# Designs tried in a protein design run: peptides against a protein of PDB entry 5EIB. Part 83

Target 1, 366 residues: chain A of PDB entry 5EIB
Amino acid sequence: VDLEPGTMDSVRSGPFGQIFRPDNFVFGQSGAGNNWAKGHYTEGAELVDSVLDVVRKESESCDCLQGFQLTHSLGGGTGSGMGTLLISKIREEYPDRIMNTFSVMPSPKVSDTVVEPYNATLSVHQLVENTDETYCIDNEALYDICFRTLKLTTPTYGDLNHLVSATMSGVTTCLRFPGQLNADLRKLAVNMVPFPRLHFFMPGFAPLTSRGSQQYRALTVPELTQQMFDSKNMMAACDPRHGRYLTVAAIFRGRMSMKEVDEQMLNVQNKNSSYFVEWIPNNVKTAVCDIPPRGLKMSATFIGNSTAIQELFKRISEQFTAMFRRKAFLHWYTGEGMDEMEFTEAESNMNDLVSEYQQYQDATAD
Target 2, 366 residues: chain A of PDB entry 5EIB as posed
Amino acid sequence: VDLEPGTMDSVRSGPFGQIFRPDNFVFGQSGAGNNWAKGHYTEGAELVDSVLDVVRKESESCDCLQGFQLTHSLGGGTGSGMGTLLISKIREEYPDRIMNTFSVMPSPKVSDTVVEPYNATLSVHQLVENTDETYSIDNEALYDICFRTLKLTTPTYGDLNHLVSATMSGVTTCLRFPGQLNADLRKLAVNMVPFPRLHFFMPGFAPLTSRGSQQYRALTVPELTQQMFDSKNMMAACDPRHGRYLTVAAIFRGRMSMKEVDEQMLNVQNKNSSYFVEWIPNNVKTAVCDIPPRGLKMSATFIGNSTAIQELFKRISEQFTAMFRRKAFLHWYTGEGMDEMEFTEAESNMNDLVSEYQQYQDATAD

## One batch from the design tools (peptide; made by RFdiffusion4, then SolubleMPNN)

Design b2_p13_5_s1 (from b2_p13_5, 7 letters changed)
Fold by OpenDDE base, seed 4:
Structure b2_p13_5_s1 (fold): chain B 366 residues (1-366), chain A 13 residues (1-13)
Amino acid sequence: as target 1 above (366 residues)
Amino acid sequence: RLERRLRALARAA
């Protein structure tokens, strides 16, 4: 789905374009112009019914519908505005199904789009209410990984998207291969989401590999475990040491000793015990899949529900507040039918979410 | 310089 035709043509002409049904390409002509309001109330609202018709058709063809997976950006107009509109409409129609998202967080390090903090804040407001599981993929973290860790002197969207694809492949491993922990979306939610609003995940991946760097030595289980818990491997620009883990899932892929994995996972928890809440027993889950990712002998994927994710929301909130206090660019949104109150409500709800994370961070076992 | 290039890529996307 897109509000521009050119993205669909790029997907269709791509190496995997033929895996999608032609009738499932739903696109507009005008785009969203990086405006959440165009995505949510105007251009996106005109297209949403055509998307819902496809969603219904595909849902009816499923033998067992678990839920929905959306991949979108929060900085743009289409992914943010139309994406959150779709989430709302799908949730209304399928209230008993899991809503899962891969939400790409904007960063001024990656984009010059001045209104991205508005689009992101308005989107987060919708995601808090209308998703069950959200993987926070932060362009700031992706950039920092590419530049600092992968030593790419000029990271590209191709480099960032490679990290996104590795992360998505990692977190979906248990859904794609039988006999694993969290083998369905609902089971993942039950294990990862102790409180309904606190469903934003910090993903991480090891080993980190750039496009064309085929030469990464196969990491050992200890090295994978250590890298997976390293803040530099997090796809969200948060330091887990500034918060506490509510829940963690670790997905190992490749031929390895389950005993060695369990030993290393226990060791990393014990070393980092101060960064876990003590009041959630057995809050770390581990899965091992014998099938490695393509081009690697082994990998580890991290999913963290951490109170440190508040650093990401605080960053967006600070950027939002700086513009909103001046009413900068607001007329582009109000001209599409939005009220200034919607901005204030979205800011308030995101600040409430930050406060909730802080409350659970400071909570002790009585 | 790097931030400027990523920004230029973001405008072209």
Scores: peptide ipSAE 0.006, ipTM 0.422, DockQ to the pose 0.020; fails the geometry check
Fold by OpenDDE base, seed 2:
Structure b2_p13_5_s1 (fold): chain B 366 residues (1-366), chain A 13 residues (1-13)
Amino acid sequence: as target 1 above (366 residues)
Amino acid sequence: RLERRLRALARAA
């Protein structure tokens, strides 16, 4: 789905264009112009029914519909505005299904659009209310991984998207292969989301490999475990050491000793015990899938529900507030039918979310 | 645009 035809043509002409049904390419002509309001209230609203028709058709063809997975950006107009409109409409029609998102957070380092903090704040407001699970993917963190860890002198979209694809493959492993922990979206939510609003995840992946980089040396379970918990491998621009883990899931892939995995996972928890909440027992879940990812002997994927994620929301809130106090660019949104109150409500809800994370960070076992 | 910016950042880093 896109509000611009050119992105769809690129997907269709790409190496994987043939894996999608032609009828499932739904697109507009005008684009959203990086405006959330165009995505949500005007251009996106004109297209949403045609998308919902496709969603219904595909949902009816499912033997067992668990839920939905949306991949979108929060800095743009289409992914943010129309994406959140779709989430709302799907939630209304399928209230008993899990809504899962892969949400690309805007970063000032990679942001080309001044209004990204508005689009992100308005989107986060919708995600807080209408999603069950959101993987936070920060382009800054992806860039820093590519540059610092992978030693890529000139990171590309291909390099960033490779990290995203590896992570998406990792977190969905349990959904795609039988006999795993968190074998469905609902079980994942039950294990990862102790409080309904606190459903924003920090993903990580090991080993980190770029497209065309030499095959890394044979990785060990200890190395994978250590890398997976390293702040430098987090795909959200927050330091887990500045917060506490509410819950963690680790997904190992490849042929390895379950005993060794359990030992290393216990060791990393014990070494980092100060970074876990004490009042959630058994808050770390581990899965092992014998099937490695393509091109790797083994991998580990990390899913963290950490109170440190508030750093990401605080950063967006600070940027939002700086613009909104001056009403900068606001007329582009109000001209599409938005009220200033929607901005204030979205900011308030995001600040409440930050306060909730801080409260649970500071909570002690009574 | 982003690829140009990523390249600019990579040149500045």
Scores: peptide ipSAE 0.012, ipTM 0.423, DockQ to the pose 0.018; fails the geometry check
Fold by OpenDDE base, seed 1:
Structure b2_p13_5_s1 (fold): chain B 366 residues (1-366), chain A 13 residues (1-13)
Amino acid sequence: as target 1 above (366 residues)
Amino acid sequence: RLERRLRALARAA
């Protein structure tokens, strides 16, 4: 789905373009112009029914529909505005199904789009209310990984998207292969989301590899476990040491000893005990899939529900407030039928989310 | 057989 035709042509011409049904390509002509309001109220609203028709058709073909998975950006107009409109409409029609998202957070290190903080804040407001689980894939973190860890002098969208694809492949492993932890979206939500609004996940991946980087070093289970819990391996720009893990899932892939995985996961939890809440028992879940990812002998994927994720939302909130205080660019949104009140409500809800994470960070078992 | 062994690492309280 896109509000621009050129994106669909790129997907069709890509190496996997033939995997998608031609009738499932729904696209507009005008684009959203990086405006959330165009995505949500005008251009996106004109296209949404056509998308819902496809969603219904595909849902009816499912033997057992678990839910929906949306991949979108929060900095743009289509992914943010139309994406959140779709989430709302799908939630209304399928209230008993899980809504899962991969949400790409904007960063001024990656994009010069000035209005990204507005688009992101308006989107987060919708995600708080209408999703059951959201993977926060932060362009800030992806850029920093590419630059600092992978030593790429000029990170490209291709480099960032490589990390995104590895992460998405990792977190979906349990859904794609039988007999694992979190084998369905509902079980994932039950294990990862202790409080309904606190459903934003910090993903991480080990080993971190760039395109064309031959890993000559065979990684061990201890090395994978250590890297997976390292803040430098997080795909969200927050330090888990500044917060506490509410819940964690770890997904190991490849041929390895289950005993060794259990031992290393116990060791890392014990070493990092201060960074876990003590009042959620058994809050770390581990999966081992014997099928490695393509091109690797083994990998580990991390899913963290951490109160440190508030650092990401604070960054967006600070950027939002700086612009909104001056009413900068608001006429582009109000011209599409938005009220200034919608901005204030979205800001308030995101700040409430930050406060809720802080409350549970400071909570003791006593 | 994809032996998916999920072990919950329970911290022994």
Scores: peptide ipSAE 0.006, ipTM 0.261, DockQ to the pose 0.013; fails the geometry check
Fold by OpenDDE base, seed 5:
Structure b2_p13_5_s1 (fold): chain B 366 residues (1-366), chain A 13 residues (1-13)
Amino acid sequence: as target 1 above (366 residues)
Amino acid sequence: RLERRLRALARAA
């Protein structure tokens, strides 16, 4: 789905363009112009019914529909505005199904789009209310990984999207292979989401290795485990050491010793015990899939529900507030039929979310 | 190509 035709042409002409049904390409002509309001209330609202028709058709073809997975950006107009409109409409029609998202958070290091904080804040407000699980894929973190870890001098969207695709492949491993922990979206939610609003995840992937170091790095279970819990490997720009893990899932892939995985996972939990809440017992879940990702002998994917994710929301909130206090660019949104109150409500709800994470961070067992 | 690029990026990290 896109409000621009050129994106669909790029997907169709790509190496995997034939994997999608032609009739499932739904697109507009005008785009959203990086405006959430165009995505949500105008251009996107004109297109949403045609998307819902496709969603219904595909849902009816499912023997056992678990839910929906949306991949979108929060900085743009289409992914943010139309994406959140679509989430709302799907939730209205399928209230008993899991809504899962891969939400790409904006960063000034990656995009010069000045209104991204508005689009992100308005989107987060919708995601808090209308999703069950959200993987926070932060362009800030992706850029930093590409630059610092991968030693890419000038990270490209192709480089960032590669990390996104690895992460998405990792977190969906249990859904794609039988006999795994969190084998369905609902089980994942039950294990990962202790409180309904606190459903934002910090993903991570290992191994991440620079081209220059590839030949010198052994892929071992200890190294994968250590790298997954390293703050520099988080796909959200948050330091887990500044918060506490509510829940964690680790997904190992490849032929490895289950015993060694369990030992290393126990060791890393014990070493980092101060960064876990003590009042959620058995809050770390581990899965091992014998099927490695293509071209790796082994990998590990991290999913963290951490109170440190408030750092991401605070960053967006600070950027939002800096513009909104001046009403900068606001007329582009109000001109599409939005009220200034919607901005205030979105900001308030995101700040409430931050406060909720802080409350549970400070909570003790006594 | 994407998995090669992922491996190249996972190797470049």
Scores: peptide ipSAE 0.000, ipTM 0.289, DockQ to the pose 0.013; fails the geometry check

Design b2_p13_5_s2 (from b2_p13_5, 8 letters changed)
Fold by OpenDDE base, seed 3:
Structure b2_p13_5_s2 (fold): chain B 366 residues (1-366), chain A 13 residues (1-13)
Amino acid sequence: as target 1 above (366 residues)
Amino acid sequence: REERRRRALERAA
């Protein structure tokens, strides 16, 4: 789905374009112009019913519908505005199904789009209320991984998207292969989301490999375990050491000893016990899938529900506040039918979310 | 929300 036709042509011409049904390509002509309000109220609102018709058709053909997975950006107008409109409409029609998102957070290091903080804040407000699980894929973190860890001098969207694809492949492993822990979206939510609003995940991946580095480092289970808990491997620009893990899931892929995995996972928890909340027992879950990722002998994917995720929301909030205090660019949103109150409501809800994460970070066992 | 959408569509027309 897009408000621009060119994106659909790129997908069709891509290496995997043929895996999608032609009838499931729904697109507009005008685009959103990086405006959340165009995505949510005007251009996106004209297209949303056509998308919902496809969603209904695919849902009716499903023997056991678990829920929905949306991949979108929060910096643009379509992914942010229309994406959150679609989430809300799907939630209204399917209130008992899981809403999962892969939400790409904007960064000034990656994009010069000035209004991204508005689009992100307005989107986060919708995600807090209408999603059950949100993987925070932060362009800040992706850029820093590409630049600092992968030593790419000029990271491209292709380089960032490679990390996104590895992460998405990792976190969906348990859904795609039978007999795994968190084998469905609801089980994942039960294990990962102790409080309904605190459903934003910090993903991480090991090994971090560039497309050109065919040098398969033979990573060991100890090395994978150490790397997946390293802040440098987090796909969200947060330091886990500045917060506490509410819940963690680790997904190992490849031929390895389950015993060795359990031993290393216990060791890393014991070494980092200060970074876990003590009042959630058994808050780390581990899965092992014998099928490695394409081109790797083994990998580990991290899913953290950490109070450190507030650093991401604080960054967006600071950028939002810097613009909104000056009422900069607001006329482009109000012209599409938005009220300034919607900005203040979205800002308030995101700040409340930050305060909730801080409260649980500071909570001790009585 | 539907009223906001309606107002937005009325302004875009």
Scores: peptide ipSAE 0.025, ipTM 0.687, DockQ to the pose 0.045; fails the geometry check
Fold by OpenDDE base, seed 4:
Structure b2_p13_5_s2 (fold): chain B 366 residues (1-366), chain A 13 residues (1-13)
Amino acid sequence: as target 1 above (366 residues)
Amino acid sequence: REERRRRALERAA
């Protein structure tokens, strides 16, 4: 789905374009112009019914519909505005199904689009209310990984999107291969989401290795475990040491000893015990899939529900506030039918979310 | 170069 035709043409002409049904390409002509309001209230609202018709058709063809997975950016107009409109409409029609998202957070290091903090704040407001599980894929973190870890002097969208694809492949491993922990979206939610609003995940991936170092790096269970819990391997720009883990899932892929995985996972928890809440028993879950990712002998994927995710929301809130206090660019949104009150409500709800994370960070066992 | 870039990222991810 896109509000511009050119994206669909690029997907269709791509190496995997033929895996999608032609009738499932739904697109507009005008685009959203990086404006959430165009995505949500005007251009996107004109297209949403055509998307919902496809969603219904595909849902009816499912033997057992678990839920929905959306991949979108929060900095743009289409992914943010139309994406959150779709989430709302799907939630209304399928209230008993899991809403899962891969939400790409904007960063000034990656994009010069000035209004991205508005689009992101307005989107987060919708995601808090209408999703069950949201993977926070932060362009800030992806850029830093590409630059610092992968030693890419000028990271490109292609470089960032590669990390996104690896993360998506990692976190969906348990859904794609039988006999795994969190084998369905609902089980994932039950294990990962202790409180309904606190459903934003910090994904991480290992190994992350620069080209010059790949040939010298051993892939071992201890190294994967250490890297997976390293803040530098997090695809959200948060330091988990500044918060506490509510829940964690670790997905190992490749041929390895389950015993060694369990030993290393226990060791990392014990070493980092101060960074876990003590009042959620058995809050770390581990899965091992014998099938490695393409091009690797083994990998580890991390899913963390951490109170440190508030650092990401604080960053967006600070950027939002800097513009909103001056009413900068608001006329582009109000001209599409929005009220300034919607901005204030979105800011308030995101700040409430930050306060909720802080409350549970400071909570002790009674 | 881009294909090598992609393959090296594919090994890093």
Scores: peptide ipSAE 0.022, ipTM 0.578, DockQ to the pose 0.012; fails the geometry check
Fold by OpenDDE base, seed 5:
Structure b2_p13_5_s2 (fold): chain B 366 residues (1-366), chain A 13 residues (1-13)
Amino acid sequence: as target 1 above (366 residues)
Amino acid sequence: REERRRRALERAA
């Protein structure tokens, strides 16, 4: 789905374009122009029914519909505005199904789009209410990984999207292979989301290795475990040491000893015990899939529900407030039928979410 | 040019 035809043509002409049904390409002509309101209330609203028709058709063809997965950006107009409109409409029609998102968070390090904090805040407001699981994929973290860890001097969107694809492949491993932990979206939610609003995940992937260092790196379970819990490998620009893990899932892929995995996972929890809440017993789950990702002997994917995710929301909130206090660019949104009250409500709800994470960070065992 | 177009599309999306 896109509000621009050129994106769909690029997907269709791409290496995997033929795997999608031609009738499932739904697109507009005008784009959103980086405006959430165009995505949500005008251009996107005109297209949403055509998307819902496709969603219904595909849902009816499912033997067992678990839910929906949306991949979108929060900095743009289409992914943010139309994406959240689509989430809302799907939630209304399928209230008993899991809504899962891969939400790409904007960063000034990656994009010069001035209104990204507005689009992100308005989107987060919708995601808090209408999603069950949201993987926070932060362009700031992706850029920092590309620059610092992968030693890419000028990271491209292609480099960032490679990390996104690796992460998405990792977190969906249990859904794609039989007999795994969190084998369905609902089980994942039950294990990962202790409180309904606190459903924003910090994903991470290992191994992350620069091209120059690949030949010198041994892929071992201890190294994967250590790197997976390293703040530098988080796909969200948050330090887990500044918060506490509510829940964790670790997905190992490749031929390895389950005993060694369990030993290393216990060791990392014990070494980092201060960074876990003590009042959620057995809050770390581990899965081992014997099928490695393509091109690797083994990998590990991390899913963390951490109160440190508030650092990401605080960053967006600070950027939002800096513009909103001056009413900068608001006329582009109000001209599409939005009220200024919706901005205030979105800001308030995101600040409430930050406060909720802080409350559970400070909570002790009774 | 293609990278600039991709960046423009990714910013609009």
Scores: peptide ipSAE 0.000, ipTM 0.359, DockQ to the pose 0.020; fails the geometry check
Fold by OpenDDE base, seed 1:
Structure b2_p13_5_s2 (fold): chain B 366 residues (1-366), chain A 13 residues (1-13)
Amino acid sequence: as target 1 above (366 residues)
Amino acid sequence: REERRRRALERAA
């Protein structure tokens, strides 16, 4: 789905364009112009029914519908505005199904789009209320990984998207291969989301590999375990050491000893016990899939529900507040039917979310 | 622009 035809043409002409049904390409002509309000109220609202018709058709063809997975950006107009409109409409029609998102967080290091903090804040307000699980894929973290860890002098969207694809492949492993922990979206939510609003995940991946560097060095289970818990491997720009893990899932892929995995996972928890809440028993879950990712002998994918994710929301909130105090660019949104109050409500709800994470960070077992 | 705003408000109601 897009409000511009050119993006859809790029997908269709791509190496995997043939895996999608031609009738499932729904697109507009005018685009959103990086405006959430165009995505949510005008251009996106004109297209939403056509998307819902496709969603219904595909849902009816499912033997057992678990829920929905949306991949979108929060900095743009289509992914943010129309994406959150779709989430709301799908939630209304399918209230008993899981809503999962892969949400790409904007960063000034990656994009010069000045209104991204507005689009992100308005989107987070919708995601807090209307999703059950949100993977926070932060362009700031992706850029920093490419630059610092992968030593790419000028990271491209191709480099960032490589990390995104590896992460998405990792976190969906248990859904794609039978007999794993968190084998469905509902089980994942039960294990990962102790409080309904605190459903934003920090993903991580090991080994971090560039498209050009075949690291022929087979990582060991200890090395994978150490790397996936390293703050430098997180796909969200926050330091887990500044917060506490509420819940964790680790997904190992490849031929390895289950015993060795369990030993290393116990060791890393014990070494980092101060960074876990003590009042959620058995809050770390581990899965091992014997099928490695393409081009790797083994990998580990991390899913963290950490109170440190408030650093990401604080960054967006600070950027939002700096513009909103001056009412900068608001006329582009109000001209599409928005009220200024909706910005204030979205800011308030995101700040409440930050306060909730802080409350559970400071909570003790006593 | 005003017609778009009107339509947006009608859809948001």
Scores: peptide ipSAE 0.025, ipTM 0.651, DockQ to the pose 0.040

